# Peptides against a protein of PDB entry 4CIC: the designs that were tried, part 98

Target 1, 148 residues: chain A of PDB entry 4CIC
Amino acid sequence: KVSTKGHYGVQAMFDLAQHFGEGPVSLKSIAERQGLSEPYLEQLIAVLRKAGLVKSVRGAQGGYILAREPRDIKVGDIIRVLEGPIAPVESVSQDDPEHSLKFDFSVTKSVWEKVKKSIEEVLDSITLADMLKDAEEAQMAQGYMYYI
Target 2, 147 residues: chain B of PDB entry 4CIC
Amino acid sequence: KVSTKGHYGVQAMFDLAQHFGEGPVSLKSIAERQGLSEPYLEQLIAVLRKAGLVKSVRGAQGGYILAREPRDIKVGDIIRVLEGPIAPVESVSQDDPEHSLKFDFSVTKSVWEKVKKSIEEVLDSITLADMLKDAEEAQMAQGYMYY

## One batch from the design tools (peptide; made by RFdiffusion4, then SolubleMPNN)

Design b2_p19_3_s3 (from b2_p19_3, 10 letters changed)
Fold by OpenDDE base, seed 5:
Structure b2_p19_3_s3 (fold): chain B 148 residues (1-148), chain C 147 residues (1-147), chain A 19 residues (1-19)
Amino acid sequence: as target 1 above (148 residues)
Amino acid sequence: as target 2 above (147 residues)
Amino acid sequence: SEELEDFEKNSAILLTEPD
């Protein structure tokens, strides 16, 4: 599940990536651009900061910055921080021996594990730098549409 | 997140696949083997039947069978029937021009579209026949651990 | 927003562990 939390977390991190190198960005500015409530964003940023993906800058021009370069932050990293491990198959504890006829939960489990792995691979293949590049390409494409 | 509905639907379909060619299986028997409530399974099977993945057989030895061979039923087919389209990217209508500063929802959307596509590809790559094979291999491996 | 929520819901349905 990309939870709303994961989605907004990626949006907030992407906003910070777009401003990377420009100095600290206020939560208010991020909230306004991303259409997020400031209190909700504060919670997200707090988690991301604790995980070392974001840094806070103090002062009159204080705010937040990415703690790493956009190329060094995967979408998967953001999601794992906000949502935890992407679907730990909680091993239903094998402990209750009596219901013996439990058909091989193993096979259905393997399907979901494959799905999980695929999601992880995709999210780990996308960096904030990749997202920045995609945004630039999209803007260029839009710019060309206005010149036609 | 495979919904509980999707998960149990795949389990029920897999149970029917394991009994494919043996004749109709009762909902009670499926429910007992899969640890499902019979009423819940009835709802799932009704949807699967309507979608043409399952057939009902009438009579004293009535029950349900797969409507197709296990090789012709993808996990993705089951999930789409039970959960609907795996995340339709509804096109947010472009109509509201004024909030111009909405940073490119397009890029974040593209991430999720990639995730969706990947999920679909995985689920469409797995058939009930593949699951049967995996089960057989697992049973053989367990059998070898006891020798 | 709604589409993303639907995707999130659907993806969440796909990614939610059964309780």
Scores: peptide ipSAE 0.100, ipTM 0.792, DockQ to the pose 0.185; fails the geometry check
Fold by OpenDDE base, seed 4:
Structure b2_p19_3_s3 (fold): chain B 148 residues (1-148), chain C 147 residues (1-147), chain A 19 residues (1-19)
Amino acid sequence: as target 1 above (148 residues)
Amino acid sequence: as target 2 above (147 residues)
Amino acid sequence: SEELEDFEKNSAILLTEPD
């Protein structure tokens, strides 16, 4: 499950990608376009900035920009920054001693590692540039449906 | 993230697969071997039984068995039964109206659908028979390290 | 769609950090 945090983080980063090269975008404008609360977006952007995926620009026309080109930011990079390593299995919290997995089920672990690897491969195969291209194609397809 | 429920469900089903053909296995014995609480295992087994993946056997030697051969049970089947459809993104709970995703971001949705498909393909590619084979190979490899 | 909501609900199971 991509957390709500990961989902909204990808949306916010995609919004910044759509405006890449147009200058700084305000958090307010991103929040409005993406249907996010501004306070929640501030938290996401703070994490993304700290990870070096986003830059803050100061001044009257201040805001945020992507720190790299859209082609140089994978969806997997965004998810790893916001959620950490993609973990396919909830680590049984060590704190419930009654549920101590006594057996390191190497076989069951291997299943989840295969799932993890597959997720990582997918997310690392998609860049913000790929998402921009898909959006353009979708807009063209919709535009053609309105002109017919 | 596979929930704890999915994780333990796969463990319980794998335990039943390891004993497939040996007759009914008691919940107590599964719980002991898999490090699960018996009450928790009862809940898992109830769901798995209702879905037709497990059968209950009555009597003095009663317990549970796989309802199908290990090769006919995918990990994906177990996960779908316990957790429902594999969803890569947490649905924003509709309950916070301020977080209403106003925009059906078709592009972001497509990313998550690709992730979903990938997870499903992996989980549907692994059977309990594959897991049994992997366990046997791991045991043989460990046995060779002790020589 | 209902399928996407279900997908989102079930995917949370895979990526939730352990508390």
Scores: peptide ipSAE 0.082, ipTM 0.790, DockQ to the pose 0.152; fails the geometry check
Fold by OpenDDE base, seed 2:
Structure b2_p19_3_s3 (fold): chain B 148 residues (1-148), chain C 147 residues (1-147), chain A 19 residues (1-19)
Amino acid sequence: as target 1 above (148 residues)
Amino acid sequence: as target 2 above (147 residues)
Amino acid sequence: SEELEDFEKNSAILLTEPD
């Protein structure tokens, strides 16, 4: 499972992307649309804001906006902010002197590094703009299924 | 994180691959070489055996062997046995009636499905034989750095 | 090691079965 944090973070960022250019969105409205608790969303948004992915707008119509255009925010950027670096393979402690254990550990590590790299490549290949496009396409497809 | 279960499962299976053709290996010896507790390894091996990836050999020289050749066991097979299907995106409860939420959910789901597919492709592309080869290559490379 | 633990945490995030 994508961590609940990563999952909801991507959802919240996607909601902000859908409203990009319409002005600030309240946390309450995002929470309602995304099925999130407002307190949980506040924590997510605080992290995303600190990372410079989201901006807070003050005033009567205050709220949050994307700090960048949807095309300039990768899903990978969101996940790295919320979850940290996609698993740095902890250096197998060099301290086990037996050559065989070091070797076996290096090979297993290589498997996980390949997995990590693949995940990073996928997440870095998807922007919020790509998600918006996919949403539009899916909406069009549903609209056509009702007309058939 | 690859679950500790998946990680150690792959290590245990790799140990069995390194000894493939040499006869049964004791759980104790695997545990010692892989830095695992023997009781934990017993649980892993029980699951792997039930899935038909490992065979138990009885007798004085009893232990475990791979049930298949290393080339016929994917890392993905090991992970699926130990962890189950690589994360079904929990179906976001269909119960939220508002069309917009369903749509947003579908797009987010698609992202995770792409990640899942990518993980599966990687894990299914690596066999225990590939890992053995990588081990040999790494050992040769270290041997050349010391000379 | 801490990175393997982090990878396991992050992959557990990715690979954790729904309870």
Scores: peptide ipSAE 0.093, ipTM 0.794, DockQ to the pose 0.273; fails the geometry check
Fold by OpenDDE base, seed 1:
Order: structure tokens, then C-alpha cells, then sequence
Structure b2_p19_3_s3 (fold): chain B 148 residues (1-148), chain C 147 residues (1-147), chain A 19 residues (1-19)
């Protein structure tokens, strides 16, 4: 499950992808289009900028741009930056001598590791360019429904 | 990440699976083996019992048993009972006229739906019987390292 | 919407370690 932070981070990055090549986008305009508070978006953008996914452009027409092409940014990259590594189940320290607890813990851990791996594979299979393409296809489908 | 509730619920159900066919297991013994507080485990077991995954046995040797065979209980079934349905991203109502917000929301929604589907597929592919088998294989592997 | 918030909360539970 993606946190609100991850969810809104992907939305903000997708908004920047839609405007890629058009120049800097203001935080205000992103916030308005994505239904986010500007202060909250500023916190997200600060983290994304520090990670090198977003660039700040200074000046009267200043704002933010993607630091890379949409095809070079995976959804998984955005989530890892905002939420950290999909944390491995904490290694319960090897030192608790009761063998039975360690064993049951290891099997249960393997279930969560499989879930984690599956999430990572999905998120790493989707780029911002894939999302842009899906958006274009959805717009075309809506346009055809108005003409029938 | 699974909630603490989901995590401990799967552990408790796995403990009951390990004792399947041996009769009722006390909550105290499950709590001791799984490192859980007995009051917390009682809350989990109450939910699992209401959902029909666990049965309560009354008497001096009373306790809990799985309501079904370990092969007939998926990890996904346990998680859905404890955490609810892995919620579909709510259909943002069609009525908000600003087309752009709906569109961006729909694409982002599709990403999370793919993640959700992947999680469901994994959790529905693992039964308590699969976990028992994995435990047996791990015990055998540890036994061979001592020789 | 409440279901999106619940999905996000439940999703956060799935991705956030209980500290």
C-alpha cells in the first residue's frame, strides 16, 4: 500500500511529466491541478529535488521541471525517494535463543518478502512515459464516446 | 508493508496450522510462541472467529482450532478479514467537471490498482499449507547444516 | 473520498513499517 506521500508524489511527478519540454511549472499550478495544498507539495518537491528527480528553475517564470525524461523515471524511483526503500521486514536479531520463534518468524517473513518483491516489480515496470501514454489513450477513448 | 494486525494475524493463524489435528490450542500458548500479548491476540482471534477462519472449543482443554484445513486458507483470506478488502481506489465521482483532474487521477489510480492486483495475486497464491511446507523445508535445511 | 483515504491508509500500512 502506498502512503499519501507516495500517492501525491506520483501525481506531482506526473503533472511535471505532462508539461515536460514546455518549461518550468509553478508549484501553485501543480497544486491547483492535482488538488494538493501548496505547502504540502513544497515538502514533496524538496525531497524529489534533493534526490535529483526534479530541478528548480529560478526567475520570474521560474518553477520546477523533471530532471530526466519521463521514460527515465520509474514510479518505483519516486516511491523509494519519498518513502525510503520498501523496508525489508526487520531482521529480528539472531540472538534470541528460542529456536521456535525464529523459525515461525522466518516463514512469515518470507511471505512479506514475496509481497515486497511483487510491489517492487510492478512499480519498476511503470515509467512516467508509460503513464503519459495511458493518459493519451484514455483521452482518445473519451473523445470517441462523445461522437457516438 | 502489512499492518501489525495483518502480520500478527498471519503468525497466529500459522501457529494454529502447525497444531492442526492435535486439538484445541490455548491463546496463552499461541501468545508465548509468537511473542504476542494475550489481550492483543484475543482481539485478533475474535475477528478471525467471526469470519469463520477459527473455531472456539469450550471446556477445561478448550482453546482455538482452524475452522478449515490449512490448504483451504489463503494468506489473502486472513488479510482481507483483518484489514478489510484491499480497498479499490474509490471511483472519483464522474461529476467533477474539470476533465484534467479526473484524467490525472484516473491514470494515477490505474498504477495503484496494478499494485493492488499484484498484492492480491501474491497473497491468494500462498496457503497456510504452503507455509507449513516451507517451514518443514527450512527445518530440514538447518538439520543438514549440523552434520 | 473516504475509500481512497482508506486505501491510502491501508496502503500506507502495507508500505510503512510500524515504527
Amino acid sequence: as target 1 above (148 residues)
Amino acid sequence: as target 2 above (147 residues)
Amino acid sequence: SEELEDFEKNSAILLTEPD
Scores: peptide ipSAE 0.085, ipTM 0.788, DockQ to the pose 0.195; fails the geometry check

Design b2_p19_3_s4 (from b2_p19_3, 11 letters changed)
Fold by OpenDDE base, seed 2:
Structure b2_p19_3_s4 (fold): chain B 148 residues (1-148), chain C 147 residues (1-147), chain A 19 residues (1-19)
Amino acid sequence: as target 1 above (148 residues)
Amino acid sequence: as target 2 above (147 residues)
Amino acid sequence: SEEEKEFEENSSLLLTEPN
């Protein structure tokens, strides 16, 4: 499962992508649109800002913008920033020596590595620009369903 | 992350695959080889048995066997039995109305659905027989590095 | 047991550790 953190991070970044070029967006506005608490969003934005995915704009129209164009931000980049490296298996804590996976069965590890690679490939294939396009297509499809 | 449950379930099933055709394997033996507690393995095996992936054999040589050939058991089947449907996003508990994902943003959902599909495709493409083959290849490769 | 709790708690494919 993508964590709630990853999920909401992608939502927040997507919201910023929808407003890209319109100037800074307030955290309050993002929180309201995305159904997030403002304090939670502040934490997410702080991480995303530190990673250079988001910029803070100061002034009367202060807020946040994407630091890069939507096409230059992959979903995978957002997830890696928020969650770290995609780990397909919970690291059995090395700290319990009794439950140390004695047999690092290279074979089971290889299965999870394949899963990891697949997830990475998917997430790295999707940009915020792709998501914007998908949103437009979905809106158009809904519009057409009302005319039929 | 595949849960510890899923991971250990795949390990236990793989152990049974390695002994497929040799007769019933004791839970103790599996636990020792896989570095699992026997009680934990009992729980895993109970679920796997109920799902029809494992059979219990009674008698002096009692234990467990795969219910199907290794080629007929996908990793995806094991994971679905142990963990249920692959959910790419934690279900934000519907119970916190304030954190209800109000905007079921169809677009973000579609991203996670793509991830889900990709995971399912990978896990459904790997059988226990494929894992056995990979193990043999790895053993051969290690043997060649020592020579 | 703690193991039973782990078995119940670890019932979901968590692609990412809940940070």
Scores: peptide ipSAE 0.022, ipTM 0.798, DockQ to the pose 0.166; fails the geometry check
Fold by OpenDDE base, seed 4:
Structure b2_p19_3_s4 (fold): chain B 148 residues (1-148), chain C 147 residues (1-147), chain A 19 residues (1-19)
Amino acid sequence: as target 1 above (148 residues)
Amino acid sequence: as target 2 above (147 residues)
Amino acid sequence: SEEEKEFEENSSLLLTEPN
């Protein structure tokens, strides 16, 4: 599962992609458009900035921009930055010694590894540029429905 | 993500698959082999039984068996029974009205739908029989490393 | 803050312990 953090992170990055080339976007404006709290968005942006996916621009017209072109940012890159490695199974916290999964159930592990690989392949196949294109196509489709 | 419940559920079902045709297996024996607590396993088995994936056999040599052949049980079937529909994104609890994701961000939703489909395809492509085969192959490979 | 906890907890919501 992608966490709420991953979900909102992808939304925030997509908002920045929609404004790519228009200059810095304020956190407030992103929060308003994406329905996120500004404090929550600040935390997301801080992580994304530290990972080099986002840049801060200082000044009166300051804010945030994508650090790379939308085509050079995969959804998988965003998820890995926010959530770490895609784990298909919840890591049973090593801390419960009684439930030490002694049985490295290699077969069950292999199932989850296949799931992981599949998720990674999907998320690494989608860029912010692909998402922009999909949004444009959806807007055009809606626009055509209003003219009919 | 598959929950611990899904993970242990697949383990328990796989244990039953390994003993398929040998008769009923006690919950105690499954718990011991799989490193599960017996009470936790009882809860898992109750759900799996209700869903018709497991049968209980009564008597002195009673226990549990798979309700279907291992080839007729997909990992996806087990996960759907234990966890419900595979959701790639955590459902933001509808209960926080302030964070009502008003923006049905259709594009973001489409990303998660693609992930969901991919997970479903993988889990529906793997049966308990496939897992049995993989286990046999792994045991053979280990046996060859000891020579 | 509660928001930091929610942010950290939302990162851990992968492990909703089954009640």
Scores: peptide ipSAE 0.021, ipTM 0.792, DockQ to the pose 0.193; fails the geometry check
Fold by OpenDDE base, seed 5:
Structure b2_p19_3_s4 (fold): chain B 148 residues (1-148), chain C 147 residues (1-147), chain A 19 residues (1-19)
Amino acid sequence: as target 1 above (148 residues)
Amino acid sequence: as target 2 above (147 residues)
Amino acid sequence: SEEEKEFEENSSLLLTEPN
């Protein structure tokens, strides 16, 4: 499962992608459109900004913009920034000493590594530009359904 | 991420696969080999048994066996039994009314559906027999490194 | 039991660790 953090992060980044080239977008406007709390979005944007995926614009019409073109931002980049490395298995917190004899069962590890690789490949194959295109196609399809 | 439940479930099922054809294996022996607590393993095995992936054998030499051949059990089957449907996104609990206006943003959903599909394809492509083969190959490779 | 709760709580495929 993508965490709520990853999910909302992708939504926020996608909102910024939809407004790319239109100037800075306020967090309030993103929060309203995406159904996010503004404080939560502030935390997400802070992380994304620190990672260089988002830029802040100062001033009366200030806000945030994508730091790169939508085609240059992969979903995988967003997820890695927000959640760290894609780990297919929860690291059982080392702190339970009774479970410390985790046989690093190489075969089970290999299964999860295959899952990880697959997830990474998918997320790295999707850019914000791809998402924009999909949104446009979906909107066109909806438009056609209303005209029929 | 596969949950601890899924991870340990796959380990337990793999242990049973390694002993397939040798008769019933005790939970204690699985727990010892896999580094699992016996109570936790009992819960896992109960779920796996209910799903028909494992059979219990009664008697003094009782225990558990795979209900099917290792080739007929996918990792995906184990995960679905233990964790339910592979969900790429945490269902944000519907109970936070303030987040209820989640625009079912179709595009974001499609991303997660692609991830889900990819995970399912991987997990459904791996059987316990494949894992056994990989273990044998790894053991042979280790044996060759010591010679 | 607490162990049952941990077992149920750990039943979700978390793609990402909540930091």
Scores: peptide ipSAE 0.023, ipTM 0.799, DockQ to the pose 0.163; fails the geometry check
Fold by OpenDDE base, seed 3:
Structure b2_p19_3_s4 (fold): chain B 148 residues (1-148), chain C 147 residues (1-147), chain A 19 residues (1-19)
Amino acid sequence: as target 1 above (148 residues)
Amino acid sequence: as target 2 above (147 residues)
Amino acid sequence: SEEEKEFEENSSLLLTEPN
């Protein structure tokens, strides 16, 4: 599962992508549209800003913008920034010695590495621009269903 | 991340695959080889047995065997039995209204569905027989490095 | 804050919820 952090991060970045070229978007407006708490979004945006995916704009109409074009931001980039490297297996918490993976079986590790690679390939194949296109196509499809 | 349950389940099933055709394997022996607690392994095996992936053999040399040939058991089958459907996104616990996903954005959902499908395809492409083959190849490669 | 802790704790891509 993508963490809540990763999920919300992608949502917030997608919201910024939808407003790309329209100027700065307030955190409040993103929070309202995406159903996020504003404090939580502040934390997300701080991380994303530090990573250079978003920029803050100062002024009366201040807020945030994407630091790059939507086509230049992969979902994988967002996830790596927020969650770090994709780990396909939960690290067995070292705290329960009875459940410590004593044997790191190379073969089982290989299975999870294949899963990891597959996830990375998918996430790196999807840009915010692709998501925008998909949203537009979905909206057009809904619009056509109302006119029939 | 695959849960600890899924990970250990695959390890236990792989251990049974390595001994397939040799007769029943005791939980104790699996636990020792795989570094699992015996009580935890009992729980895993109970689920796997109920799902028809393993069989119990009774008697003095009793234990567990794979219910099917290693080639007929996918890693995906094991994971689905132990963890249920692969969910690419953590369900935001409904209990914290402040963090409730109010808007299930169809587009973001589509991203995670693609991830899910990719994971499923990978896990369904790997059988216990494939894992056995990989282990054998790795062992041969190690053996050749010592010569 | 508790929200900051949740934010830090949720920093991993989990394929499955730890049971």
Scores: peptide ipSAE 0.022, ipTM 0.794, DockQ to the pose 0.381; fails the geometry check

Design b2_p19_4_s1 (from b2_p19_4, 8 letters changed)
Fold by OpenDDE base, seed 5:
Structure b2_p19_4_s1 (fold): chain B 148 residues (1-148), chain C 147 residues (1-147), chain A 19 residues (1-19)
Amino acid sequence: as target 1 above (148 residues)
Amino acid sequence: as target 2 above (147 residues)
Amino acid sequence: ISGESALTLVEETPLSELL
């Protein structure tokens, strides 16, 4: 489970990427398109804004925009902002000092570190621009299936 | 989060791999070496045994052994047995059918499927034999730092 | 909203709860 926070954060950022260059998008419109609670989206956007991934535009046509081009925002950047650094496996060794683990769990820890690194590499390999391209390709494929 | 169950399951299986060929290991000795609660380890071993990753040996020198060679047990096999298949991202779409998400979240779902696949590939690339080798290499490296 | 990092590899939640 990517946290509900990470999942919805990526959805909200992807919605902003789809409207990139069209001007400010209202939180209400993002919430309606992405099926998010507007109060929950406000919390996500506040974090993303503080991290400099989103900009707030004030005025009658105010709202939010991506702070960078979609190609310059990785999924990994969004997740790190919302969830923090992908935590290293908290060594179970810190919570119970009385159980002197006779065995060095360095090898088992290294397995989880390899998994962490793999997750980071995947999330850092996907940009919002890649997601836009995948969406366009999916729409084209659907369009072709209706004309055949 | 690798579950505590997955983490401790890999530790217990690794302990059995270190003693592979030496005969049956008692749950008590595994629990003492791995810092596990013996009752918790009994639950883990029961699942691993039912899945055919561990064998029980009966008798005065009874205990548990790996059911296969360490090279034939992937970390991914242990995790799948303990946690089930790495669940696809539960599509949030099932819990609230009234919110007709106007947008196809297929693209966002595909991101998490890529993450899932990458985790599976890593866990399936690591055997208990690889872990044994890494432990031997680490022990050698420590031995060379003391001399 | 306690920052339980969902991508923490070694926590009590199943890998199915990491994904």
Scores: peptide ipSAE 0.034, ipTM 0.797, DockQ to the pose 0.231; fails the geometry check
Fold by OpenDDE base, seed 2:
Structure b2_p19_4_s1 (fold): chain B 148 residues (1-148), chain C 147 residues (1-147), chain A 19 residues (1-19)
Amino acid sequence: as target 1 above (148 residues)
Amino acid sequence: as target 2 above (147 residues)
Amino acid sequence: ISGESALTLVEETPLSELL
């Protein structure tokens, strides 16, 4: 399970990417388009804004925009902002210095560190621009299926 | 999060791998060596046994053994048994057929599917035999620092 | 608000909850 927070955060950021260059998007409109509660989205956007991924625009046409171009925002950046660093396995408490337990913990920890690195590599390989492109390609593919 | 269940499951399976060929290991001894509660380990072992990764040996020297050689057990196999398939993003309920929501869901879903695939590839690339080898190499490296 | 960071690799949340 991608955390609901990570999942919805990526969805909200992707919605802002789809509207990039069109001006500010209201939280209400994002919430409606992404099937999110507006209060929950407000919390996500507050975090994303504080991290400098999103900007708030004030005024009658106020709302939110991406703070950077979609190509300059990785999915990994969004996830790190919302969820923090992909925690390596919580190192089970350092406290028992004596027993052979430490070594077994090191090998199993290395497995999870490999998993972490793999997740980070994938998430850092995907930008919001890549997601936009994938969306366009999928829309084109659907459009062709309706003409057959 | 690697679940505590997945983490401890891999630890318990690794403990059994370290003792592979030495006979059955008691749950108590695994629990003590892995810092696990015996009741929790019993639940994990029950699942692993049902999945055919572990065998129960009865008798005075009874306990558990790996059901297969360490090279024939992937970390991914252990995780799938304990946690189920790495769920793709819970497909948000199929129910609203009409709105453009489905498409945005498809692209975001593809991100998580890529992450899933990458995790599966990593976990399926690591066997208990690889973990044993890594342990031996680390023990040797520690031994050389004492000289 | 249990900020259970889903991407914590070794918490009680299954890998199914990681992803």
Scores: peptide ipSAE 0.029, ipTM 0.800, DockQ to the pose 0.218; fails the geometry check
Fold by OpenDDE base, seed 3:
Structure b2_p19_4_s1 (fold): chain B 148 residues (1-148), chain C 147 residues (1-147), chain A 19 residues (1-19)
Amino acid sequence: as target 1 above (148 residues)
Amino acid sequence: as target 2 above (147 residues)
Amino acid sequence: ISGESALTLVEETPLSELL
């Protein structure tokens, strides 16, 4: 599973991709379009900004823009910024030293590493540009269903 | 991520696979070998038993066995039994109606469905028999590093 | 307890709530 943070982070980045080249977008407008609380979006955008995926533009028409072109931002980049490294297993908190996964069963670890690699490959194969294309294709398909 | 429940469930099933054909294994012995609490393992085994992945054997030498051969149990089968369907996104608890994912952004959903499919394909490609083989190969490789 | 909990990348189910 991707966390709600990762999910909404991808949605917010996709919203910025849809407006790429149109100038700065306000957090309020993103929040309204994506059904997010503005305070929650502020936290997400702060992390994404710190990672250099978005830029803040100052002024009366200020807001946020993508820091790179949609083709140069992978979904995997967004997820790694928001959630850190893709881990296939929940890290048992180090704080219970008795339940240290002492048996690093190399075999079970290898299963989870295969899952990790598979997730990484998928997320690194999808750019915001690919998502834009998929959205355009979906809109065209909906448009054609009304003309038939 | 697989939950701790899924992780330990796969470990417990793998332990039963290693003893397949040797007769019933006690929960205590599995718990000791896998570093699990016996009460936690009892809960896992109860779910796995209800799903028909393990059988309880009664008697003085009673315990648990795999209900099917290791080749007929996928890691995906174990995970689906313990955690339910593989979902790529955490379901936002329905209890916050304000954060209803109102925008079924078909595009973002499609990303997560691709991740789901990829996870399912991996977990359904690995059997307990494959894990046994990998363990044997790893033991042989360790044996050869000492010679 | 009810089965629709899809494969959670939940970091946060503390081991304490699974007990």
Scores: peptide ipSAE 0.021, ipTM 0.779, DockQ to the pose 0.130; fails the geometry check
Fold by OpenDDE base, seed 4:
Structure b2_p19_4_s1 (fold): chain B 148 residues (1-148), chain C 147 residues (1-147), chain A 19 residues (1-19)
Amino acid sequence: as target 1 above (148 residues)
Amino acid sequence: as target 2 above (147 residues)
Amino acid sequence: ISGESALTLVEETPLSELL
């Protein structure tokens, strides 16, 4: 499950990827294009900036840019920054340590670890550059549908 | 994302798989072995029973059994019964239809659809029989560590 | 039986809690 935070974080990073090389983009313009609240986006961008995925540019034409090329940012990198390590199950381990100890549910845990690994592999296989390419292909396909 | 409901549902189904062929298992005994509250387990079992994954047996030695052989129950079947279809993203579509319409986030949606498909493939590749085999292998490995 | 409890990949909960 990707949180709303992860989802919107990927959208915001994708918006920055679409404008990569055009200079700094304002949070307001990202929020407007992506249908996000500016205060919520500010929180996401603050985390992404701290992780070194986004850079802040100061000045009259200030805003944000990707800190790396779109090809060097995986969707998995964005998700890990926003949500931490992809874990497949909330560890039931916090509240009752005594009962949790007896049955090493190693088998059920292994199922979730397989799910985790599969998600990580998918998210690490997709870069912002791949998403840009998919967007261009989709726009071309739509453009062809309007010209026919 | 597998909810706590999905997680405990798989544990309860796995407990029933371990006792498959031994007759009906009481909810109390499942709850005790799996560290679950009996009321919570009752809710899970009610859903699983309605979906035809579990059967209720009545009588003095009554309880629950798997409705199918462990090899015929995928983890994905259990999860779909408890949690419904594996959906990658909550459709943001309900509350603000006006703003949602403009940007066909088809690209971001496609990312989540790829993740969904990958989860489904994994969960549909694992049966309760596979889990039983993995448990036997783990028990043998632990047995060798104590000798 | 509310069909809405789809295994949604997007919750407000972290992917660590969500997966």
Scores: peptide ipSAE 0.035, ipTM 0.792, DockQ to the pose 0.082; fails the geometry check

